# Peptides against a protein of PDB entry 3JWR: the designs that were tried, part 92

Target 1, 323 residues: chain A of PDB entry 3JWR
Amino acid sequence: TRELQSLAAAVVPSAQTLKITDFSFSDFELSDLETALCTIRMFTDLNLVQNFQMKHEVLCRWILSVKKNYRKNVAYHNWRHAFNTAQCMFAALKAGKIQNKLTDLEILALLIAALSHDLDHRGVNNSYIQRSEHPLAQLYCHSIMEHHHFDQCLMILNSPGNQILSGLSIEEYKTTLKIIKQAILATDLALYIKRRGEFFELIRKNQFNLEDPHQKELFLAMLMTACDLSAITKPWPIQQRIAELVATEFFDQGDRERKELNIEPTDLMNREKKNKIPSMQVGFIDAICLQLYEALTHVSEDCFPLLDGCRKNRQKWQALAEQ
Target 2, 298 residues: chain A of PDB entry 3JWR as posed
Amino acid sequence: TRELQSLAAAVVPSAQTLKITDFSFSDFELSDLETALCTIRMFTDLNLVQNFQMKHEVLCRWILSVKKNYRKNVAYHNWRHAFNTAQCMFAALKAGKIQNKLTDLEILALLIAALSHDLDHRGVNNSYIQRSEHPLAQLYCHSIMEHHHFDQCLMILNSPGNQILSGLSIEEYKTTLKIIKQAILATDLALYIKRRGEFFELIRKNQFNLEDPHQKELFLAMLMTACDLSAITKPWPIQQRIAELVATEFWEQGDQVGFIDFVCTQLYEALTHVSEDCFPLLDGCRKNRQKWQALAEQ

## One batch from the design tools (peptide; aimed at target 1 N125 A190 K194 A287)

Design b2_p30_3_s3 (made by RFdiffusion4, then SolubleMPNN; from b2_p30_3, 15 letters changed)
Fold by OpenDDE base, seed 2:
Structure b2_p30_3_s3 (fold): chain B 323 residues (1-323), chain A 30 residues (1-30)
Amino acid sequence: as target 1 above (323 residues)
Amino acid sequence: SELERLEEIRKEEMKIYDELDELLGLKKVP
């Protein structure tokens, strides 16, 4: 395609020029081409292109294929969300210095997973999929959409001209796919709620050890969630705009729940309760986000900007909730 | 049966998602 030709021929700016190492990064002013260039830079600067012998054209095609398999009619869970998740992962690895704690295969898997974790998202959550008796609900008992996202990821990775993992040995390939699957599944917040207690307890007791395979897997899951939710850490103008996108998508689901399922939506998805957004954001930060970024900062102090951003946004939302 | 087991798992998972929805909808904590 002309898009592929343009991307493959383009000079890729430095990470410094693109500001993709910054936790405060915003994609709002970036074109689709620029987001693809940023993605190439992430793979390059993490040494993934060199270490796994990726062909430039294949990487470009893969990026464009991933982007194409996000829906444009979904307000929040689209390519830009996946791109921002990956950028936060990149920043956490580089600026947050987590890169030195992980293997190259783990880094490869996390970046692919971040970009792929919401592929073909339909703008509705797992609860809606189950209640609507969607065909996907017949295939999986839990984490329905996350299994689907992984299936889409695997389909793209195996598509002609998109095989960015072709330079891996069979054992490396199997290991990478395993980690990708685990990382994508970990983005189900229900699984986060189930598992976070173990992680926080290990941190509290000073027993956390990345050399333990189970604890490593647990950490990768927590890191994925931290990147997936990273909008809550962004500078206030960015956070506020993203919150509007999330609200739009949730209200669309709530409208469908009323119309298609004949149920009253939860407050989070109820358009009539828009005035509760500030208080709900405070509740979300307190219940889900703060402890995670505190624990992550305990593992790597250089991740503090994520925690600081989350705290600042809590203050902003609290102020709005009091008006 | 295996089918009954899967149905029980689905039922349990539905409860978890309902709890999550409630958690995400929490009001401001004092």
Scores: peptide ipSAE 0.222, ipTM 0.728, DockQ to the pose 0.192
OpenDDE base, seeds 1, 3, 4, 5: peptide ipSAE 0.088, 0.140, 0.173, 0.194; ipTM 0.706, 0.710, 0.742, 0.724

Design b2_p30_3_s4 (made by RFdiffusion4, then SolubleMPNN; from b2_p30_3, 16 letters changed)
Fold by OpenDDE base, seed 3:
Structure b2_p30_3_s4 (fold): chain B 323 residues (1-323), chain A 30 residues (1-30)
Amino acid sequence: as target 1 above (323 residues)
Amino acid sequence: EEKEKEEKLREEEMEIYKELEKLLGTEKLP
């Protein structure tokens, strides 16, 4: 395609030029091409292209395929969200110095997972999918959308000309897919809620050890969630704009809940409760985000900007909630 | 047995989401 030709022929700017190592990164001013260039840079600077012998054209095609398999009519859970998740992962690996704690296969898996974790997202949560008796709810027992996202990820990875993992051994391939699956599934907030207590307790007790395979898996899950939720850590103007996108998608779901399911949406999904957004954001930060970024910062102090951003945004949202 | 386990996991997930939605729907957080 013309898009592939343009991407494959383009000079890929440095990570410094693209600012993709910054936790404060924003994609708002970036074209789709520039987001793809950033993604190439992430793979390159993580040594994934070299270590796994990725062909440039195949990587370009894969990126474009991933981007294409996000829906354009979804307000938040689109390519830009996936891209920002991957960028946060990249920043956490580089600037947050987590790269040195992980294997190349884990890094590869996390980056693929971050980009793929919401593939074909429909702008509705698992609760809606289940309540609507959607066909996907018959295929998967839990984490319905995340299983679907993983299935889409696999489909793309196995598609002709998109096989970025073709340079891996059979064992490396199996390991990578396992980690990708676990990482995508970890983005289910229900699973996060179930598992986070173990992680926080290990950190609190100073018993956290990445050499333990179970703790490694747990950490990768927490890191995925930290990147997935990283919008909450962004500079205030960015955070506000992203929060509007999230609210838009939630309100769209709530409108569908009324229309299709004949139920009154919760305040989170209720367009008429827009005035509650600030207090809901405070609640979200307190209940979900703060402890995660605190724990992550304990694993790597260089991740502090995520925690600091989260704290700053809490103050901003709290001030709005008091008005 | 596997179906019952799957159903239980699904129910647990739904309850978690319901709790999250309620929590996030709070107008004023303490």
Scores: peptide ipSAE 0.282, ipTM 0.792, DockQ to the pose 0.417
OpenDDE base, seeds 1, 2, 4, 5: peptide ipSAE 0.276, 0.249, 0.252, 0.264; ipTM 0.784, 0.778, 0.781, 0.786; seeds 4, 5 fail the geometry check

Design b2_p30_4 (made by RFdiffusion4)
Pose (drawn by RFdiffusion4):
Parts: C-alpha cells; sequence; structure tokens
Structure b2_p30_4 (pose): chain A 298 residues (1-255, 281-323), chain P 30 residues (1-30)
C-alpha cells in the first residue's frame, strides 16, 4: 500500500530517458519501481492515458496488481517477462512504426494483453499440466494456461480501483475485451504454429494487407508471439543470461538453434516485410542464432 | 537437420503436438 503511495507520486521520466524506445533494451539493472514507471510512460506516450480518461491513481494500483500476480519463485515466467514483452510491444509500435497502422482500441488492448499474457504462470507448460491432470486442465479445453492468464487479467480489471477501462463506452469496453482475449490466447505457441502458415503466404505472395479486418487480427496474433519471445532478439550478453532462466525453469519441470530456426527467424522475417523499421528484431535474432550455432560446435 | 530435430522435440514437449505434425508443417513452409 505504501508501494502505491510512493509510485503514484513519483515523476515518470521520459521515454528517451528510460531507453524504452530501443529494441536492444534491458531491464537487468532496473528496480521494481522503475519498471512500473516505464509502464506508466508506455501508456502515457501511446496516448492511452488521455484518450481513455485514466486516473493516475487507478492505473498505478492496477499496474501494481499485475506485478504482484506474477510469481516470484518462477524462473523466467515472472513479472520481468511480462514487462520485457510489453516494452518490446511498445518499441514495435513506436520505433517500428505500427501505431500509425491501427486503432486506439487495438493499441490499448495489445498493451494490456502483453502485460498480462502470462499471469499466475506456475513455471510449467500446457503439455505438462494436461499430462498431469491438473484441475486447470479439467476446467479449460485448449490453450489451458492462456485461458487462465486471461481469466486473471479480467479478474484484476474488474477489481475496485483497478478499472483502468472504466472510462470506456460499453461498446468500446466490450470489443476491447474481445481483442485482449484474442491477444492472450495467441501467445499459445500451438496456435502460433497452427496459424502462421496462412500468414506467411500472404506475405510471400505480396498479398498481405492490413485493411482486411481478418488479415489484421491474424497479424495481431503474430505480433503477440513476436513480442512474447522477443528475448531471443537481444544482444548476446542478455540473450545469454535470459536463456539461463528459461533453462532452469525447464529443467525444474523436467524434474536453441533448432528452436530459432523452427519458430523464430521465420516469424521476424515476416514482421519486417510488414514493417521495415522492425528489422532490428530480425537482425538480433539471427545474430544470436549465429552464436548458439558456434557454441553447439563447442 | 539434427538441430532442427532437437528444436522440433523441444516444441513438441511444450505444445503437446506430435512430432509428425510438426515435421509436415515445417516441410509445407518450404
Amino acid sequence: as target 2 above (298 residues)
Amino acid sequence: SSYLEDGITFVSSLTGLSQEYLREEWESLH
């Protein structure tokens, strides 16, 4: 509660000061308070704060709530992951110049979604909770964890003093939630795979076009995956260390080149055809693929 | 080839999808 006092009264530094406009950004050295501040700057500089009548008091309580609903004992899938995803999402809309390509309702939804796409993640994959017959698997059909991440995001938005959406017309609120649900579910790697082929062709055939309502919402799913694992596009020292956490969390459940080829370069290439200014992601990606390949050969 | 097979095994462990399906899906992309 004091954490709210101190936060809701601190000056939010500029985006330039925070270097959150950068695809090469890192959080290793930021405090907890600083990361929440960057998030406020994100909402502010995306005009989300002014266009949706958000009170500084409410947005702060909500951001803090999401922070405290990520598990600390979880190796990689903690708050810093949600944060590093939203920052990548933010950097994509700004420096990658996509904000000029989509509505205010969509931008707000993507940011809220990117922040909460893994809420309460208990450090285990959908495959495991299904095979271990976790009650969550009994409750949800497909995309089990991602359904839960959303159930949580919504629970928080309906919490008192957290309705950062309270300023929306009922129609606006109704469709924003629809997009947020779609965004969070799209971070299921299975859906990314079962859908990306369709998108990779519209790109390949120089046919892809945003105006098409459907082609757009497909891209929105592809964008979510693009930020969810943007960690693979980081400078080597960072990718080295964040790979260390994904490493431990996976081994805990058990108790890189093939993946990048199979999942990543394919995707970031497509994102750059859609937006050239998004190439740093593709550059940093194959750059790390280069280092991991060299290490694989010892 | 072997790196890709490792990647497919890892993705299969995350998603629960069959490795045959993932191989067919990779081939169709290329």

Design b2_p30_4_s1 (made by RFdiffusion4, then SolubleMPNN; from b2_p30_4, 13 letters changed)
Fold by OpenDDE base, seed 4:
Structure b2_p30_4_s1 (fold): chain B 323 residues (1-323), chain A 30 residues (1-30)
Amino acid sequence: as target 1 above (323 residues)
Amino acid sequence: SAALEEGLRFVSSITGMSLEELREYYEKLR
């Protein structure tokens, strides 16, 4: 395709030029091509291209395939969300110095997972899928969409000309897929809620050890969630804009709930209750976000900008809630 | 706190988990 030719022939700017190492990164000004270039840079600077002998054209095709398999009619859970999740992962690995704590396979898996974690997202949550009796709800009882996202990820990875993992041994390939699956499934916030207590306890007791395979898996899950939710850490102007996208998607779901399911939406998904957004954001930060970024910062102090951003946005939302 | 309850409602809406379940998980963190 012309798009592939353009991407494959393009000079990839440095991470510094693209500012993809910054926790304050914004994609708002980037074209689709530039997001793809950023993605190439992430793979390159993490040494994934070199270490796993990725062909440039194959990587380009894979990126474009992943992008293509996000829906354009979804307000928030689209390619830009996946891209921003991956960028946060990249920043956490580089600027946050988490790269030094992980294997190359884990890094590879996390980056692929971040880009892929919401593939073919439909702009509705698992609860809606269940209540609508969608065919996917018949396949999976829990984490319905996350299983679907992984299935889509696997499909793309195995598609002709998209096999970025072809340079891996069989063992490395299996390990990578396992980690990708775990990472994508970890983006189910319900699983985060169920598992975070163990992670926080390990941190609190100073018993956290990345050499333990179980703790490693737990950490990767927490890191994925931290990146997935990273919009809450962004500078306020960026946070506000993203919050509007999230609200739009939730309201769209609420509208569908009324129309398709004949139910009254919750306040979060009720277009008529926009005035509750600030207080809900404060609650979300307190209930979910703060402890996560505190724990992450404890693992790596260089991740502090995420925590700081979250705290600052809490203050901003609180101020709005008091009006 | 009111903020916490609002947060739990938020999470309930996203995850489909009951408020009771969420409170139980939150209590385990304390």
Scores: peptide ipSAE 0.536, ipTM 0.933, DockQ to the pose 0.693
OpenDDE base, seeds 1, 2, 3, 5: peptide ipSAE 0.529, 0.534, 0.529, 0.536; ipTM 0.931, 0.932, 0.932, 0.932

Design b2_p30_4_s2 (made by RFdiffusion4, then SolubleMPNN; from b2_p30_4, 11 letters changed)
Fold by OpenDDE base, seed 4:
Structure b2_p30_4_s2 (fold): chain B 323 residues (1-323), chain A 30 residues (1-30)
Amino acid sequence: as target 1 above (323 residues)
Amino acid sequence: MAALEKGIEFVSSITGLSKEELREEYEKLK
């Protein structure tokens, strides 16, 4: 395609120029081409291209295929969300110094998972899929969308000309796919809620050990969630804009719930209750976000900007909730 | 307290978990 030719021929700017190591990174001013260039830089600077012998054209095609399989008519769960999740992962690995704690296969899997974790998202949650009796709800009992996202990820990885994992051994390939699946499934916030206590307890007791395979898996899950929710850590103007996108998508779901399912939406998804957003954001930060970024900062102090950003945004949302 | 309850409501809406289950999970973290 013309897009592939343009991407493959383009000079990839440095990570410094692209600012993709910054936790404060914003994609708002970036074109689709620039987001793809950023993605190439992430793979390159993590040594994934070299270590796994990726062909440049294949990587370019894969990135474009991933981007193409996000819906453009979804307000939040689109390519830009996946890209921002991956950028936060990159920043956590580089600036947060988590790279030194992980294997190359784990890093490869996390980056692929971050980019792929919401593939073909329809702008509705698992509850909507279940209640609408969608065919996917018959295939999967739990984490319906996350299973679908992984299936889409696997489909792309196995598509002709998109096989960025072709340089891996059979064992490495299997390991990578296992980690990708676990990482994508970990983005189900319901699973996070069930598992986070174990992680926080290990941290509190100073018993956290990444050499333990179970604790490694747990950490990767927590890291995925931290990156997936990273919008809450961004500078306030960025946070506000992303919160508006989230609200838009939730209101769209609420409108569909009324129309298609004949149900009253929850306050979060009710367009008429927009005034509750600030207080809901404060509650979301307190219930989910703060402890996660505190724990992550305990694992790596260089992740502090995520915690600091989250705290600052809590204050901003609280001020709005008091108005 | 009020902000946390609204957060629980938020998370309940996203995850489909009950508010009661979420309160229990939050209390386990204290």
Scores: peptide ipSAE 0.481, ipTM 0.913, DockQ to the pose 0.742
OpenDDE base, seeds 1, 2, 3, 5: peptide ipSAE 0.468, 0.478, 0.473, 0.476; ipTM 0.911, 0.913, 0.912, 0.912

Design b2_p30_4_s3 (made by RFdiffusion4, then SolubleMPNN; from b2_p30_4, 15 letters changed)
Fold by OpenDDE base, seed 2:
Structure b2_p30_4_s3 (fold): chain B 323 residues (1-323), chain A 30 residues (1-30)
Amino acid sequence: as target 1 above (323 residues)
Amino acid sequence: SEALQKGIEFVSSITGMSKEELIKEYKALE
């Protein structure tokens, strides 16, 4: 395709030029092509292209395939969200120095998972899918959409010309897919709620050990969530804009709940309850985000900008809630 | 707090978890 040819022939700027190592990164000014270039740079600078012998054209095609399999008519859970999740992962690995704590396969899996974790998202949550009796709800009882996202990820990885993992041994391939699946499933916030206590306790007791396979898996799950929620850490103007996208998608779901399911939406998804957004954001930060970024910062102090950003945005939302 | 209550509502809406379950999980972290 013309798009593939353009991407494959383009000079990929440095990570410094693209600012993809910055926790304060914004994609608002980037074209789709530039987001793809950023993604190539992430793979390259993490040594994934070299270590796993990826062909440039195959990587380009894979990136474009992933992007294509996000819906354009979804306000928030689209390619830009996936891209920003991956960028935060990259920043956490590089600037946050988490790269030094992980294997190459884990890094490969996390980056693929971050880009793929919301593939074919429909702008509705698992509860809606279940209540609407969607066919997907018949296949999976829990984490319905996350299972679907992984299925889409696997489909793309196995598609002709998109096999970026072809250079891996059979064992490496199996390991990578296992980690990808676990990472994508971990983005179900319900699972985060259930598992975070163990992680926080390990940190609090200074017993956290990445050499333990179970703790490694737990950490990867927490890291995925931290990247998935990283919009809350962005500079305030960026945070506000992303919050508007999230609200738009929630309101769209609420509208569909009324129309398709004949139910009254919750306040969060009720278009008429916009005035409650600031207080809800404060609650979300206090209940979910702060503790996570505190714990992550304990694992790597270089991740402090995420925590600092979250704290600053909490203050901003609180100020709005008091008006 | 009111903020925490709104947070519980927020998380409940996203995850589908009951408020009771969430309160339990939050209390476990105190």
Scores: peptide ipSAE 0.467, ipTM 0.917, DockQ to the pose 0.754
OpenDDE base, seeds 1, 3, 4, 5: peptide ipSAE 0.454, 0.457, 0.457, 0.459; ipTM 0.913, 0.913, 0.915, 0.913

Design b2_p30_4_s4 (made by RFdiffusion4, then SolubleMPNN; from b2_p30_4, 11 letters changed)
Fold by OpenDDE base, seed 2:
Structure b2_p30_4_s4 (fold): chain B 323 residues (1-323), chain A 30 residues (1-30)
Amino acid sequence: as target 1 above (323 residues)
Amino acid sequence: DAALEAGIEFVSSITGLSKEELREEYEKLR
């Protein structure tokens, strides 16, 4: 395609020029092509292209395929969300110095997972899919969408001309897919809530050990969640804009719940109750976000900008809630 | 706490977990 030719022939700017190591990064001013260039740079600077012998054209095609398999008519869970998740992962690995704590296969898996974790998202949550009796709800009992996202990820990875993992041994391939699956499934916030206590306790007791396979898996799950939720850490103008996209998607779901399911939406998904958004955001930060970024900062102090951003945005939302 | 309740409602809406389950999970970490 013309798009592939353009991407494959383009000069890829440095990570410094692209600012993709910054936790304050914003994609708002980037074209789709520029987001693809950023993604190439992430793979290159993490040594994934070299270490796993990726062909440049294959990587370009894969990135474009991933982007194409996000829906354009979804307000938040689209390519830009996946891209921002991956950028946060890259920043956490590089600027946050988490790269030094992980294997190359784990890094490869996390980056693929971050880009792929919401593939073919429909702008509705698992509860809606279950209540609508969607065919996907018959295939999976829990984490319905996350299983679907992984299936889409696997489909793309196995598609002709998109096989970025072809340079891996059979064992490396199996390991990578296992980690990708676990990482994508970890983005189900329900699973995060169930597992986070173990992680926080390990940190609190100073017993956290990445050499333990179980603790490694737990950490990768927490890291994925931290990147997935990283919009809450962004500078306030960016945070506000992203919050509007999230609200739009939730309101769209609420409208569909009324129309298709004859259900009154919750306050979060009710466009008539937008005045509750600030207080809900404060509650979300306190219940989910702060402890996660605190724990992540304990693992790597260089991740502090995420925690600091989250704290600052809490203050901003609190001020709005008091109006 | 009004903020806590709002947060529980928010998370309940996203995850599909009951408010009771979320309160229990919150208390474990408090």
Scores: peptide ipSAE 0.519, ipTM 0.924, DockQ to the pose 0.738
OpenDDE base, seeds 1, 3, 4, 5: peptide ipSAE 0.509, 0.512, 0.514, 0.517; ipTM 0.922, 0.923, 0.923, 0.924

Design b2_p30_5 (made by RFdiffusion4)
Pose (drawn by RFdiffusion4):
Structure b2_p30_5 (pose): chain A 298 residues (1-255, 281-323), chain P 30 residues (1-30)
Amino acid sequence: as target 2 above (298 residues)
Amino acid sequence: SETEEFEEVYDEIDRILAPELMEELEEARE
């Protein structure tokens, strides 16, 4: 509660000061309070704060709530993951220049989604909770964890003093939630795989076009995956360390080159054809693929 | 059917992430 007092009264530094405009950004050295501040700057500089009548008091409580609903004891899938994703999402809209390509309702949705796409993640994959017959698997059909992450995001938005959406017309609110649901579900790697082929061709055939409502919402799913694992596009010292966490969390459940080839370079290449200013992601990606390949050969 | 397809995709992902561990676990189940 004091954490709210101190936060709702601090000055939010500029985006330039926070270096959140950068695809090469890192959080290792930021405090907790600082990361919440960057998030406020994100909402502010995307005009989300003014165009949706958000009160500083409410947005702060909500951001803090999401922060406290990520598990601390979880290795990689903690708050800093949701944060590093939203920053990548933010950097994509700004420096990668995509904001000029989509509506205010879509930008707001993507940001809220990127922040909460893994809420209450208990450090285990959909495969495991299905095989272990976790009650969550009894409750949800497909994309089990991602359904849960959303159930949580929504639970928080309906919480008192957290309705950062309270300013929306009922129609606006209704469709924003629809897009948020689609965004969070799209972070299921299975859907990314079962859908990317369709998208990779519209790109390959120089046919892809945003105006098409359907082609757009497909891309929105591809964008979510692109930020969800943007960590692989980081400078080597960072990718080195964040790979250490994904490493521990996986080994805890058990108790890189093939993956980048199979999952990543394919995707970031497509994102750059859609937006050239997004190439730093592709560059940083193959750059790390280079260093992991060298290590794989010892 | 859709759940089974996802289980296959999940298994493929797990094999890519840890093929040796997946093999050892299958042998143990056997």

Design b2_p30_5_s1 (made by RFdiffusion4, then SolubleMPNN; from b2_p30_5, 19 letters changed)
Fold by OpenDDE base, seed 3:
Structure b2_p30_5_s1 (fold): chain B 323 residues (1-323), chain A 30 residues (1-30)
Amino acid sequence: as target 1 above (323 residues)
Amino acid sequence: SEREEEERILALLEELLAPELVAARRAAEA
């Protein structure tokens, strides 16, 4: 395609030029082509292209395929969300110094997972899928959409001309897919809530050990969530704009719940409760986000900008809630 | 069942968020 030709022929700017190592990164001013260039740079600077012998054209095609398989009619869970998740992962790995704690296969898996974790998202949560009796709800009992996202990820990875993992051994391939699956499934916040207590306790007791396979898996799950939620850490103007996108999508679901399911939506998804957004954001930060970024900062102090951003945005949302 | 487990986990999400939302609203009103 013309798009592929343009991407494959383009000079990829440095990570410094693209500012993709910054936790404060914003994609708002970037074209789709520039987001793809950023993604190439992430793979390159993490040594994934070199270590796993990726062909440039195949990587370009894969990126464009991933982008294409996000829906444009979804307000938040689209390519830009996936891209920002991956950028946060990249920043956490580089600026946050987490790359030094992980294997190349884990890094490869995390980056692929971050980009792929919401593939073909429909703009509705698992509860809606379940309640609407969608065919996917018959296939999977829990983490319905996350299973679907992984299935989409696997489909793309195995599609002709998109096989960025073709340079891996059979064992490396299997290991990578396992980690990708676990990482994508970990983005189900329900699973985060279930597992985070173990992680926080290990940190609190100073018993956290990445050499333990179970703890490694747990950490990768927490890191995925930290990147998935990283919009809450962004500079206030960025955070506010993203929060509006999230609200739009949630309200769209609420509207569908009323129309299609004859259900009154929760406050979070109720368009008429827009005035509650600031207080809900404070609650979300306190209940879900703060402890995670605190724990992550304990694992690597260089991740502090995520925690600091989260704290600053809490203050901003609190101020709005008081109006 | 796996479905029941999902419902349980979702309920936990609500339980964790609800108290904080109430606290946040109270703090905003103070």
Scores: peptide ipSAE 0.027, ipTM 0.510, DockQ to the pose 0.091
OpenDDE base, seeds 1, 2, 4, 5: peptide ipSAE 0.020, 0.020, 0.026, 0.021; ipTM 0.588, 0.546, 0.616, 0.600; seed 4 fails the geometry check

Design b2_p30_5_s2 (made by RFdiffusion4, then SolubleMPNN; from b2_p30_5, 18 letters changed)
Fold by OpenDDE base, seed 3:
Structure b2_p30_5_s2 (fold): chain B 323 residues (1-323), chain A 30 residues (1-30)
Amino acid sequence: as target 1 above (323 residues)
Amino acid sequence: SEREEEQAILDALEELLAPELVAARREALA
């Protein structure tokens, strides 16, 4: 395609030029081509292209395929969300110095997972999928969408000309897919809530050990969630704009719940409760985000900008909730 | 059922995401 030719021929700017090592990064001013260039840079600077012998054209095609398999009519859970999740992962690995704590296969898996974790997202949560009796709800009992996202990820990875993992051994391939699956499934906030207590306790007791395979898996799950939710850490103007996108998508779901399912949406999905967004954001930060970024900062102090950003945005949302 | 358990988790998540709103709603229904 013309798009592939343009991407494959383009000079990829440095990570410094692209600012993709910054936790404060924003994609708002970036074209789709520039987001793809950023993604290439992430793979390159993490040594994934070299270590796993990725062909440049195959990587370009894969990135474009991933981007294409996000829906454009979804307000938040689109390519830009996946791209920002991957950028936060890259920043956490580089600026947050987590790269040195992980294997190359884990890094590869996390980056692929971050880009892929919401593939073919429909702008509705698992509860809606279940209540609408969607065919996916018959295939999976829990984490319905996350299983679908992984299936889409696997489909793309195995598609002709998109096989970025072709340089891996069979064992490396299996290991990578296992980690990708676990990482994508970990983006189900229900699973995060279930598992976070163990992680926080290990940190609190100073018993956290990445050499333990179970604790490693737990950490990768927490890191995925931290990147997935990283919009809450962004500079206030960015955070506010992203929160509006999230609200738009949630309200669209609520409207569909009323129309299609004849149910009253929860306050989170209720357009009439728009004035409650600030207080809901404070609640979200307190209940979900703060402890995670605190724990992550304990694993690597260089992740502090995520925690600091979260705290600053809590203050901003609290001030709006008091008005 | 696994479906009921998932819904319960989602409901709990919603409560977690907006505890003040849930509390206010409970107070208004009470």
Scores: peptide ipSAE 0.019, ipTM 0.525, DockQ to the pose 0.217
OpenDDE base, seeds 1, 2, 4, 5: peptide ipSAE 0.019, 0.030, 0.018, 0.018; ipTM 0.535, 0.552, 0.568, 0.557; seed 2 fails the geometry check

